# Designs tried in a protein design run: peptides against a protein of PDB entry 5H65. Part 23

Target 1, 294 residues: chain A of PDB entry 5H65
Amino acid sequence: QYLERTPLCAILKQKAPQQYRIRAKLRSYKPRRLFQSVKLHCPKCHLLQEVPHEGDLDIIFQDGATKTPDVKLQNTSLYDSKIWTTKNQKGRKVAVHFVKNNGILPLSNECLLLIEGGTLSEICKLSNKFNSVIPVRSGHEDLELLDLSAPFLIQGTIHHYGCKQCSSLRSIQNLNSLVDKTSWIPSSVAEALGIVPLQYVFVMTFTLDDGTGVLEAYLMDSDKFFQIPASEVLMDDDLQKSVDMIMDMFCPPGIKIDAYPWLECFIKSYNVTNGTDNQICYQIFDTTVAEDVI

## One batch from the design tools (peptide)

Design b1_p14_2_s3 (made by RFdiffusion4, then SolubleMPNN; from b1_p14_2, 5 letters changed)
Fold by OpenDDE base, seed 2:
Structure b1_p14_2_s3 (fold): chain B 294 residues (1-294), chain A 14 residues (1-14)
Amino acid sequence: as target 1 above (294 residues)
Amino acid sequence: VPWWKQTAPPYNPF
């Protein structure tokens, strides 16, 4: 829908909710560090969560590695299992379950691994060779997802997370419902396992100034604003540099705001209640910026 | 719950 440009001074006087088209300069933004801006968002409950750090994952997988795989759950119609005992670490047992497609083992680049008792390092090594990895544990009657605090699916360097609040986990055998056991689409895997997948999002606060007023706008966006996926940026130095360049272009350090480029964007206002206080907040939406925009 | 209430930023989003 077409919106006419509205000056910030006019917007600041209006009640929420409303949608606006604005033209403003980016006076400042938070957080300054990119890694702090990347969060996980639940599309169902709308909660924001931190992306787990490597150290957090190490702890989870280390704990999982203390559990012995149940022999009764190995080698089913769904997967073939291999187990080995490590030479170190008190003889830790690791089970790798290779998911079959119609009873046949697919090629490594199409194969899903279920890993039981693996360390983060071992899991990462396997994820670089095989299509997908799911960290699992032995349940009572079936393999189960290890922990929603860790990725439910690892594809290369991409970690897919699920919402603890909204997910109702189902056992691994529910992967049988997937007709195609070679592509391993994250959403399909999540659905089969009762997981509500979290979305990687950029979360930032922009201070916008159009000369008539100053407004703080919230940015929560997965891939539209920068045209860079939030899901990939943490693992790609070039993408990080691109985001930094974009932000430096709109908010150049050491330069007066008068020389800043104009940013055209859409914002929506909304009400936030803090006790008895009603505050109007603003969020950027349906906006794309590019490096070639002046 | 209206969308605008659902999308409100947390007290400390960072």
Scores: peptide ipSAE 0.028, ipTM 0.559, DockQ to the pose 0.043
Fold by OpenDDE base, seed 3:
Structure b1_p14_2_s3 (fold): chain B 294 residues (1-294), chain A 14 residues (1-14)
Amino acid sequence: as target 1 above (294 residues)
Amino acid sequence: VPWWKQTAPPYNPF
């Protein structure tokens, strides 16, 4: 739908909800540190969560490593199992289950591994070689996902997380429902296991100024605004540099706002009620930044 | 719920 450009001073006087097209300068933004802006968002319950830190994952996997893999759950029609006993004093057992495609082991770059008893370091090493890794534990009758506080799927450097509130976990044998057991699409894996996948999002607050007024609008976006996936940026230095360059372009440090480029974007207003308090808030939507906005 | 019918709950993203 066509929207004419509306000055911020006019927007600030109007009731919500409404949609606007604006042209404004990015006076400032929060947070300033990129890693602080990346969150996990549930598309169903809309909960925002922090991306777990390495230390958090270490604890989860250390706890999992205290559990001995159940021999009765090894070597099924779905997967072939290998067991390692570490040479440390505790004799930690690690089980790796290689998921088969129609009874045949696929190539390493197409293979899904189910791992129980592994450390974060070991899991990361495996994910660098194999297509996909799922941390699991021995349940009563089947392997189960280890913990939704940890990734349900690791592919290279990308950690896929699920929503604890919205997920109804199913056992690992439900992966049998997947016809193609080589591609391991995260959404398909999630569906098979009863997981509602969380989405990586950039969450930022923009202070926008068009000379007629100033308003704060928040950005919650996965990949459209920067044309960079939030899911990949934390583990890719080049992507981080790109985002930094974009932000520096719109909000250059050490210069006056008069020299800032203009940002064309869409914002929507909405009402927020907290008890007796009613506020109008603004969100950026359907906006992509480009170099030609200068 | 469509955005034009919703009253968004308050949240702190940071």
Scores: peptide ipSAE 0.020, ipTM 0.567, DockQ to the pose 0.033
Fold by OpenDDE base, seed 5:
Structure b1_p14_2_s3 (fold): chain B 294 residues (1-294), chain A 14 residues (1-14)
Amino acid sequence: as target 1 above (294 residues)
Amino acid sequence: VPWWKQTAPPYNPF
């Protein structure tokens, strides 16, 4: 859809909701640190959550490792089970369940592992060898997802999280509903297990200035604006550097705003009630940074 | 046969 460019001074006088195309300089942005801008968003309840830190995950998996795997739940039609005893002083037992496709174990690069009693470090090592890993625990009648505060699915360096508020967890045997047990699409796994998957998003506030006016615009975007997935950026140094370079290009340190590049973007206005006051806010949408920048 | 079933003793990732 074509929109004519509108100066900020004109936009600031109009009622919401409306959509605009603008050309403005990025005077400043918040937060300044990349790790503070990456959040998890629920598409159902729309709550924003922090991405769990490694220390938080360590606690969850350590707690899970205190539970002994139930022998009665090993070796089903869905998976073959193996038990390892760690060489540490505690002699911790770890169960690894290899999910079968039509009764046959797939290749390692197509195999889903269910891990019971593993540490974060051990799980990460396994995710480097196998396609997918799900942290689980022994339930009363079946294996169950360990904890929605931890990833429900790990694929390489990508951690997939679910919404605690919106999910209604189902037992592991519900993976039988998946005809193809080799690809392990995160959305399909989530659906089978009753999980509402969270979405990684960049969350930032841009202060935009076109010389006629100044406004703050909210950015919530998964992969369009930077052409970089928010789901991968925290685990990839090169992607982090790329985002930093883009932001430094728009807001070069030690340079006057007169020399800043122009940003072409779409913004939408919306109403927010703050007590008795009606406030108009702005959000960036359907915007990609220039190809020469990325 | 998957790699983890071809070795004796089996691969121990821990």
Scores: peptide ipSAE 0.019, ipTM 0.452, DockQ to the pose 0.016
Fold by OpenDDE base, seed 1:
Structure b1_p14_2_s3 (fold): chain B 294 residues (1-294), chain A 14 residues (1-14)
Amino acid sequence: as target 1 above (294 residues)
Amino acid sequence: VPWWKQTAPPYNPF
């Protein structure tokens, strides 16, 4: 889409909603810490949620580990079960259910594990070896997802979360609806289990200045702006460094704004009502940082 | 015998 470049001073005088192409300097941005900018977004209800911290997950899995796996739910047509008893912790039982593909156990790298009673540490160890892990618990008649406050699927270092508000959970046997039980695509798993998957997004506020005016614009983006997935950045130091480099390039510390590079981007205006007050807000959209700026 | 039972030593999550 082609838009003429509009100065910020002109934009600030116009009614919303409208779309603009701008050229401005990034005077400042918030939050300053990358981990604070990464959120979970529901595509259905549009709520933003914090990414759970390790401590939060520890509590959830510890609570889950207090429950004993139901023997009646082991070794079904869908999965083969193996039980471990810890030498300590009062003989805690952990069940690992290996999901079969058409009655046959896949190779380790293609096998989905259902983990019942595992701690975060144990789950992480298993995810590193077998790639795909779902934390579960024993329900009345079937295994069920443990808790939507925890990942419904862990693949390597990637945690996939679901929306508590929009999801209508179904039992684990609904994984039978998947024709291929080796790839374990997160969206397919979510659909089978009645989960609305959350999306990782960068949420930031940019203060933009083109010399004619100053404007605050929000950025909510999954992977387009930085060309880096928000879903991967928290667990990858190199990706974090890349984002930091990009932000430092546009907003270098210790340098006057006159020397800042120009950022070309698209912004859209929209109306927000706060009680009796109507205000116009701005959001960055369809914008990718150009590599040629380096 | 399933593959995961054939591993020596058998995998233990602990």
Scores: peptide ipSAE 0.017, ipTM 0.505, DockQ to the pose 0.017

Design b1_p14_2_s4 (made by RFdiffusion4, then SolubleMPNN; from b1_p14_2, 5 letters changed)
Fold by OpenDDE base, seed 4:
Structure b1_p14_2_s4 (fold): chain B 294 residues (1-294), chain A 14 residues (1-14)
Amino acid sequence: as target 1 above (294 residues)
Amino acid sequence: VPWYKQTAPPYNPF
């Protein structure tokens, strides 16, 4: 490593900004629950957002389901459309648009579905079967993304979200710009539709102790620290268990800190100004879980 | 035959 190890007591006396390599024990961490640590982060405006709860999505999709698909927007060169009428008392109409590749429908696992008027449950069923689904609505001249408060793309169990602040939405026909209409890479879809995709991140505060001092370090990481993608962990029980095991390893409950493993990591200091108050804060960076077992 | 026509009726998401 290009940085020498620095004791926490020395770091606590230095001005920011600086980068350090440290070896410390994880005395404690917050939040304790995994679901509370996973957030959405905009790479452009750096806004942090909560991952929408299923209840929130239910409301959005229920509202969208009150709208009737526009017949004039069905069956274009880009997609073939099928309409279902539900057997509920209101006779809700749902449109599924199957995106074509060069005028030909691809295999089901490669086909992007545009869903208009579907509930969360119905959309999830489709995403499990066809992989890629975009919730849409009828605009004035074209299909449009339903709502950036909901996923712009659902792939299996993964929900891809866009930044409301930074996105300038374009109509669905802009998917024509994609040469490959089979892989449906989230970033490519986002680019075509004018969406700035949000990134799933673990957001945690670590209290680090090396015996010389104690400091709190902020963790904002997508996939490096745990070697587990934050984008997948919320929908995968095994990945959740893995993260829990990692945290229990570093900070075992009911055990004295003297028996904790040593964590090797990089931290950077930075200045935070809140009015007249200046504070030095610390953030973990470029760190993968690594321990030194005594 | 397109994949979505291989079943009768076509896949119903409901």
Scores: peptide ipSAE 0.018, ipTM 0.582, DockQ to the pose 0.017
Fold by OpenDDE base, seed 5:
Structure b1_p14_2_s4 (fold): chain B 294 residues (1-294), chain A 14 residues (1-14)
Amino acid sequence: as target 1 above (294 residues)
Amino acid sequence: VPWYKQTAPPYNPF
């Protein structure tokens, strides 16, 4: 779409909702730390959630590991099961279920593992080797997802989460509805298990200044603005450095704003009502950081 | 024989 560039001073005088194209300098942004900007967003209820920390996951998996795998649920038409006993004092039982495709085990890099009783460390080791892992527990008649406060699917270093409010969990045998049991597309797995998947998003507030006015604009974006997926950035040091470099480019430390680069972006205005107060807010949309000529 | 049964010993994640 084509929009003419509008100065901020003109935008600040107009009613919402409207869409604008602007050219402004990024005076400042919040939060300053990258890990604080990455959130989980539900596309259905629109709740923003914090990404669980490793310590939170450790607690969940430790609690799950107190349960013994049910022998009755091992070795079905859907999966083959193996049991390990840890060498620790308690002799903890861990079950790994290898999901089959049409009765045949796929290649290791295509095989989905269902794990009972594993710690976060053990699960991560398995995910790195076999690529796809679902933490599960023994239900009454079937295996079930362990806990929506933990990932429902781990693929390499990517943790896929579901919305606790919007999901209606289904048992593991519902994976039978998937025609292809080798690719393990997160959305397909979620659908089969009754999960509403959460989306990783960058959540930031930009203070924009074009010399005619100043406004704050909200950024909620998954992979377009930085051309970096929010789902991958927390687990990749190089991607984190890239985001930091981009932000340092727009807000160079120790430099006056007069020397800041110009940011061209789209913003939309919208109304927010807090009690008796009606406020106009702004959100960045459909914007990608352009490569600068240096 | 499935791939995970061909290894001796099988992969131990612990």
Scores: peptide ipSAE 0.019, ipTM 0.583, DockQ to the pose 0.017
Fold by OpenDDE base, seed 2:
Structure b1_p14_2_s4 (fold): chain B 294 residues (1-294), chain A 14 residues (1-14)
Amino acid sequence: as target 1 above (294 residues)
Amino acid sequence: VPWYKQTAPPYNPF
């Protein structure tokens, strides 16, 4: 549906909810640092979570590495198991379970590894060599996901996380329900394990100014606004630079706003109640910014 | 509760 451009001064006088097309300049934005803008969003409960830091993951995996793999859970119809003993870490046991497809081990680039007792460094190294990695632990009757505070699936440099609130974890043997045990689609893995996957999103606040008024608009977007996936940006320096360039283009440092480019976007208004306070807020939606400089 | 009451300002998403 076509929306006519509405000046901000008119929008600021309107009741919510409504949708608008605007043309405005990006006076400022928050947060300034890209890594602070990337969050994890649950599509079910809509909570926002911080992306775990390396230090947080180190602790989780270090704790997991103190647990000895249960021999009774090794070598099932689903996976073949191999155990390593570390040389310099008090003989730490690391179990790697190679998931089979119809009883046959797939090629390394198609194989899912279940890792028990690995450090973050070890897990990352393996994820770079194999298709997919799931950190696991020995449960009572089966392998189980190690911790939802850590990735439930690692594919290359991509860490897939699940929502603790919305997930009802199932044991590893539920991967048997997957017909294709080679591609390891994150959503399919999540479904099999009872995980509600979190989505990487950019979360930002834009201060928009069209000369008639100023308003703050909330941005929560996974891949449309920048045409860059939030899921990839944290691990890719080039993508980070691209986002920085885009933001610098629209909000150049040290330059007066009169020289800023115009941004055309869609915003929607909505009512927010916080205690006794009722406020109209705005969110950017269905908007893509061009990387090309005019 | 609508998502915007959980994630959008004035609630701090950062």
Scores: peptide ipSAE 0.017, ipTM 0.450, DockQ to the pose 0.050
Fold by OpenDDE base, seed 3:
Structure b1_p14_2_s4 (fold): chain B 294 residues (1-294), chain A 14 residues (1-14)
Amino acid sequence: as target 1 above (294 residues)
Amino acid sequence: VPWYKQTAPPYNPF
């Protein structure tokens, strides 16, 4: 539906909830550092959480690597298994299970690997070659996902995470429900394993100024605002540069706000109650940076 | 022969 442009001074006087189209300058934004703006969002419970750092993953995989793969869970109708033993005194065993498509091993670039007992470094090495990797552990009767604090699926440089609160994990044999065992669509893998996948989102606070008023608007967006996926930006220098360029264009450092470009966007107001304190907040929605600006 | 067994030597994650 059509929304007329509303000045910020008028918006600031109105009750929530309402939707507005605005034209304003981006006076400032937070956080300033890109990596701090990328979060994981659950579409079901709406929890926001931090993207795990390499150090966090190292700990999880190090713990997993102390567990010996169960021999009885190797070489099923679903997967063929290969075991490596490290040359160190501990003799760590790593199992790689190659998932078959209707009993046939796919090409390496379309084969899903289940990794048991691998370090982060080893997992990353394998993901670079085979594209799809799931960290697993030996359960009582089947392989199981290692830990929802770690990725449930690694594809290239993209780590796919699941919500601990909303997921009800199922054993790895549930991958049998997938008709096509070559594409390994993250949502399909998640559904098969009882995982509610988390979504990468940009989370930012924009201070908007149209000359009539100033308001703070919340941005939570996965891939529309920048036309850049939040899921890819942390691992791609070029995408990071692109986002930085966009933000520098809208909010150029060392330049007066009078010279800032105008941003046209949609915002919605909503009520937030913290105890006895009721506050009206604003969120940017259905907004894409103009192509001529990029 | 499965593709992962065709490599000489077989792929090693280490």
Scores: peptide ipSAE 0.019, ipTM 0.592, DockQ to the pose 0.017

## One batch from the design tools (peptide)

Design b1_p15_1 (made by RFdiffusion4)
Fold by OpenDDE base, seed 4:
Structure b1_p15_1 (fold): chain B 294 residues (1-294), chain A 15 residues (1-15)
Amino acid sequence: as target 1 above (294 residues)
Amino acid sequence: SSEYQELEKAASELS
């Protein structure tokens, strides 16, 4: 639907909810650090979570590594199991379960590994060689996902997380429901295991100024605004540089706002009520930043 | 299978 451009001064006087097309300069934005702008969002409960840091994952996997794999759960129709004993002082038992497709092991780039007792470092090494890795633990009757505070699926450098609140975890044998045991689509894996996958999103607050007024607009976007997936940016230096370049382009440091380029975007207003206090807020939507800045 | 051996070898690098 076509929307006429509306000056910010007019928008600021109107009631919510409404949708607008605007042309404004990005006076400032927060947070300034990219890693602080990437969050995990649940599409069901809408909770925003921080992306776990390496230190957080280290603790989880270190704790998991203290558990001994259950021999009774090894070598099923779904997977073949191999056990290693680490040569470190602890002598940990690490189990790797190779998921089969119709009783046959797929190619390495198509193979799903279930890792039991591995450290973060070890898991990352395997994920670099094998397309898909799931951290697991021995349950009462079956292998189970290790911890939703850690990724339920690691594919290369991409960590897939699930919502603790909305997920109802099922055992690993439920992967049998997947006809294709080679592609390991994150959403399919999540569905089989009863996981509600979280979405990586950019979360920022833009201060917009068109010369007639100033307003703050909220940005929550996964891959449209920057044309860069939030799910990949944290682990890709080139993508990080690209985002930084875009932000520097629209909000260049060291120069006056008069020299800033114009940003065209769509914003929607909405009401936020806290007791007797009513506030109108704004959110950017359906917007891709222009590659060509005039 | 040869593929299994390769996978096992790769996984064995864990330790």
Scores: peptide ipSAE 0.062, ipTM 0.790, DockQ to the pose 0.012; fails the geometry check
Fold by OpenDDE base, seed 3:
Structure b1_p15_1 (fold): chain B 294 residues (1-294), chain A 15 residues (1-15)
Amino acid sequence: as target 1 above (294 residues)
Amino acid sequence: SSEYQELEKAASELS
C-alpha cells in the first residue's frame, strides 16, 4: 500500500506499531566492520547467533576426527563408503560416503559427500571439488550429523547452519525421503534431517537524520537491502567490497552530513518492554538500496 | 564404475 513520506520528527511523536516511508540521511551506522554485522537468524525462535569462526569449526572437526568410523554403518543402499588412514602419527580413519541417487552415483558436481573424521582443512578441500558435503559421525544405528555447531551442509564456500533450539535431528538415512538426490537443496536436506535452517542476515543499526529529527532504525536483512546475500558475503572479497562501497556512499567518511545522499526507506515502529520500561523501536523493512557504484 | 573411481580418486586427496 501507498505510504506518504513522514518526517522523523512526526514519527518520533507517534505510538507504535506503525509503518512509515521516510527520506533521511545515514548519519552513522554500527557495527562498522562488515563481519560483525553478519549473523545467523532462526526463522522459528528468532534467536540471533554469531557465525562460527574458523577456529570454532576447527575444534569441532578435530574432535570428530578422533572418532573411528563404525564399519557396520558403511556401504548402505543410500551411500557407498571409502575409508582412508592418514599417514601421520595419529593414523586417523577418514570415511567418505558417496550418496547415491537411485542406487547410482551421481556426477561429482551433483554428488553429496558425507565426511566422517575429516579435519576442517580436509573438508574444505573436498567441498571445493564436490559441491555438497555433510560432516557426519557414526551413531548407534546410523550415520548422524556431526554437530549443529558446525555446518550441516557445505556447498562450495557456503556453510549452512541449523538451529540447536528448534531442530530435532534425524539420522542420515532420512535423506532417502528426498526424491532428487542430485541438487541437494539446503532446505530439503534440512527438512529431511529435522533441521531448522538458520538464515544469514545483515544486522545493523542505522542512525537516520532528515533534519527534523534523529532516529535509530534496526536493519535485519538477508539479501534485499544490499541486493547481496549475507550468506555469501563473508567468503567473497568482491561482495564485501561492494557492501563497503554502498555504505561509504551513504555515509562517506571525512565529509559533513550535509553532503550525504538521501536514503529512502520504509521503517516500522514496534514496542519493546523491558521490565517496567516501554520503549518504541524502529526497524527498516522492504527496502532496497541501489548500488550506483562502479 | 568408472564414475565411482573418479569420485574415489578425488576424495582420496584429502589425505
Scores: peptide ipSAE 0.070, ipTM 0.796, DockQ to the pose 0.012; fails the geometry check
Fold by OpenDDE base, seed 1:
Structure b1_p15_1 (fold): chain B 294 residues (1-294), chain A 15 residues (1-15)
Amino acid sequence: as target 1 above (294 residues)
Amino acid sequence: SSEYQELEKAASELS
């Protein structure tokens, strides 16, 4: 892992691929808005996707709420079902299925709820009171995941998403394959349902300057660079403030770059070909920012 | 069971 420090001017003259340790100032970065820097990444197809907005989820769940739960799919060996008819003007039927562990209903803090016909607000309320929630719909012979455009699993404020391209969805009864029906580990749930889980990542472009040259480096990181999980940052104001503080420290507004602190990091070069255009690009890797004075 | 009643009550109140 150890590499000798290399000036940017030297790096810019070298062929790819190579790895470097650098010491540079963060001249600028993009995107500037934190929400725009958080993406979903598929570990299989490597596609980057935007995190759905609340408005997008509202639409999906509202559409799902227009569909009536199938009575034939209620109360199986896997789950007990309760149906409510809303007393508002919509008169929606909402089904909540309580997943059992070996035929026994677990405690609320360990219980997985399958919700059918719920709005985003209702789902969020349930996820805050119960351990886990999966939005579902009535399929032909079984309950099925509602939509991969929405979370396949909600635990508190954490939304777990799956890749539409790589997932081959299986019906809810496949949760029977899980021996432990109390912990509800996202990866286990995903595997049982044929979902390839997406990973939250920070995606940024850094413009680095060490006085000898200027280089743009790409950052894609889930939790190492900031020591903050990308999966939690959007739902936690304190974590957002922490990221902002870190970025402001390295790239303080209203101050000349000469006064910026030095950033030590690792970058790797790689070749990118677009038609006849061959370019060398750079990516930050294996780097944790520190507040230490260099 | 009492557990079912508690869960159902909680769910109904949240919906």
Scores: peptide ipSAE 0.060, ipTM 0.789, DockQ to the pose 0.012
Fold by OpenDDE base, seed 2:
Structure b1_p15_1 (fold): chain B 294 residues (1-294), chain A 15 residues (1-15)
Amino acid sequence: as target 1 above (294 residues)
Amino acid sequence: SSEYQELEKAASELS
């Protein structure tokens, strides 16, 4: 994977596709706000999606909370069910299904809960106590995932989303195919339910300048560039600060570019056709932030 | 089971 360093001026003259190793200064970047740089990416169709906001989820779960759990779908070999009637004026019914492992309920920290009719706040509370939570609804013959616009799996503070376009949803009973019903690996859950899981990614555009030329490079990375998972950054203030510090280090505000540190990274060029216009674009790849300060 | 009771108790904190 070794590549000799190439100046930007030389790169700008070459045809795509090619791979390069570069050393450049980060003149600027966009978006400036971290929350705007975190997206959901489908590894299959490659669609980029916005991470749903709390308000979006509230609406989805509020709608779900208006649906009454089907008694016929409660207490199967896969799960034991408990029904609550809320104490508020709405008096809605909430069903919690405790998924069993070979007929035995696991410990709370290993347990998967299926939730019908829960609000976002209630679901979040449960996810803080249990290993995994899946929002579900009563289907015709089985429990089904509530909505791919909402997380298909919540583990702690991490919301796992699926691609609406690429997923072919299967009923909850397909979780029986999982031999280990304690760890609840997101990818395994997704596979069992016919979900193509989305990946959290940082999406940014870097303007790079090495003194010989300037080019824009696209960054789409999940956890390598910053050595910080995009899946966790939105819910962790410390991680957010870390990313901000990194960006400020490479692109310090109020400082002349001459004083910026050098960023070493790999970029690949590729062709983009927009109508009759052919453009060469660049993407950062296989890069962990590295600096060369003289 | 005892485990079920504990889980149920934890889940019953729904409001």
Scores: peptide ipSAE 0.067, ipTM 0.792, DockQ to the pose 0.013; fails the geometry check

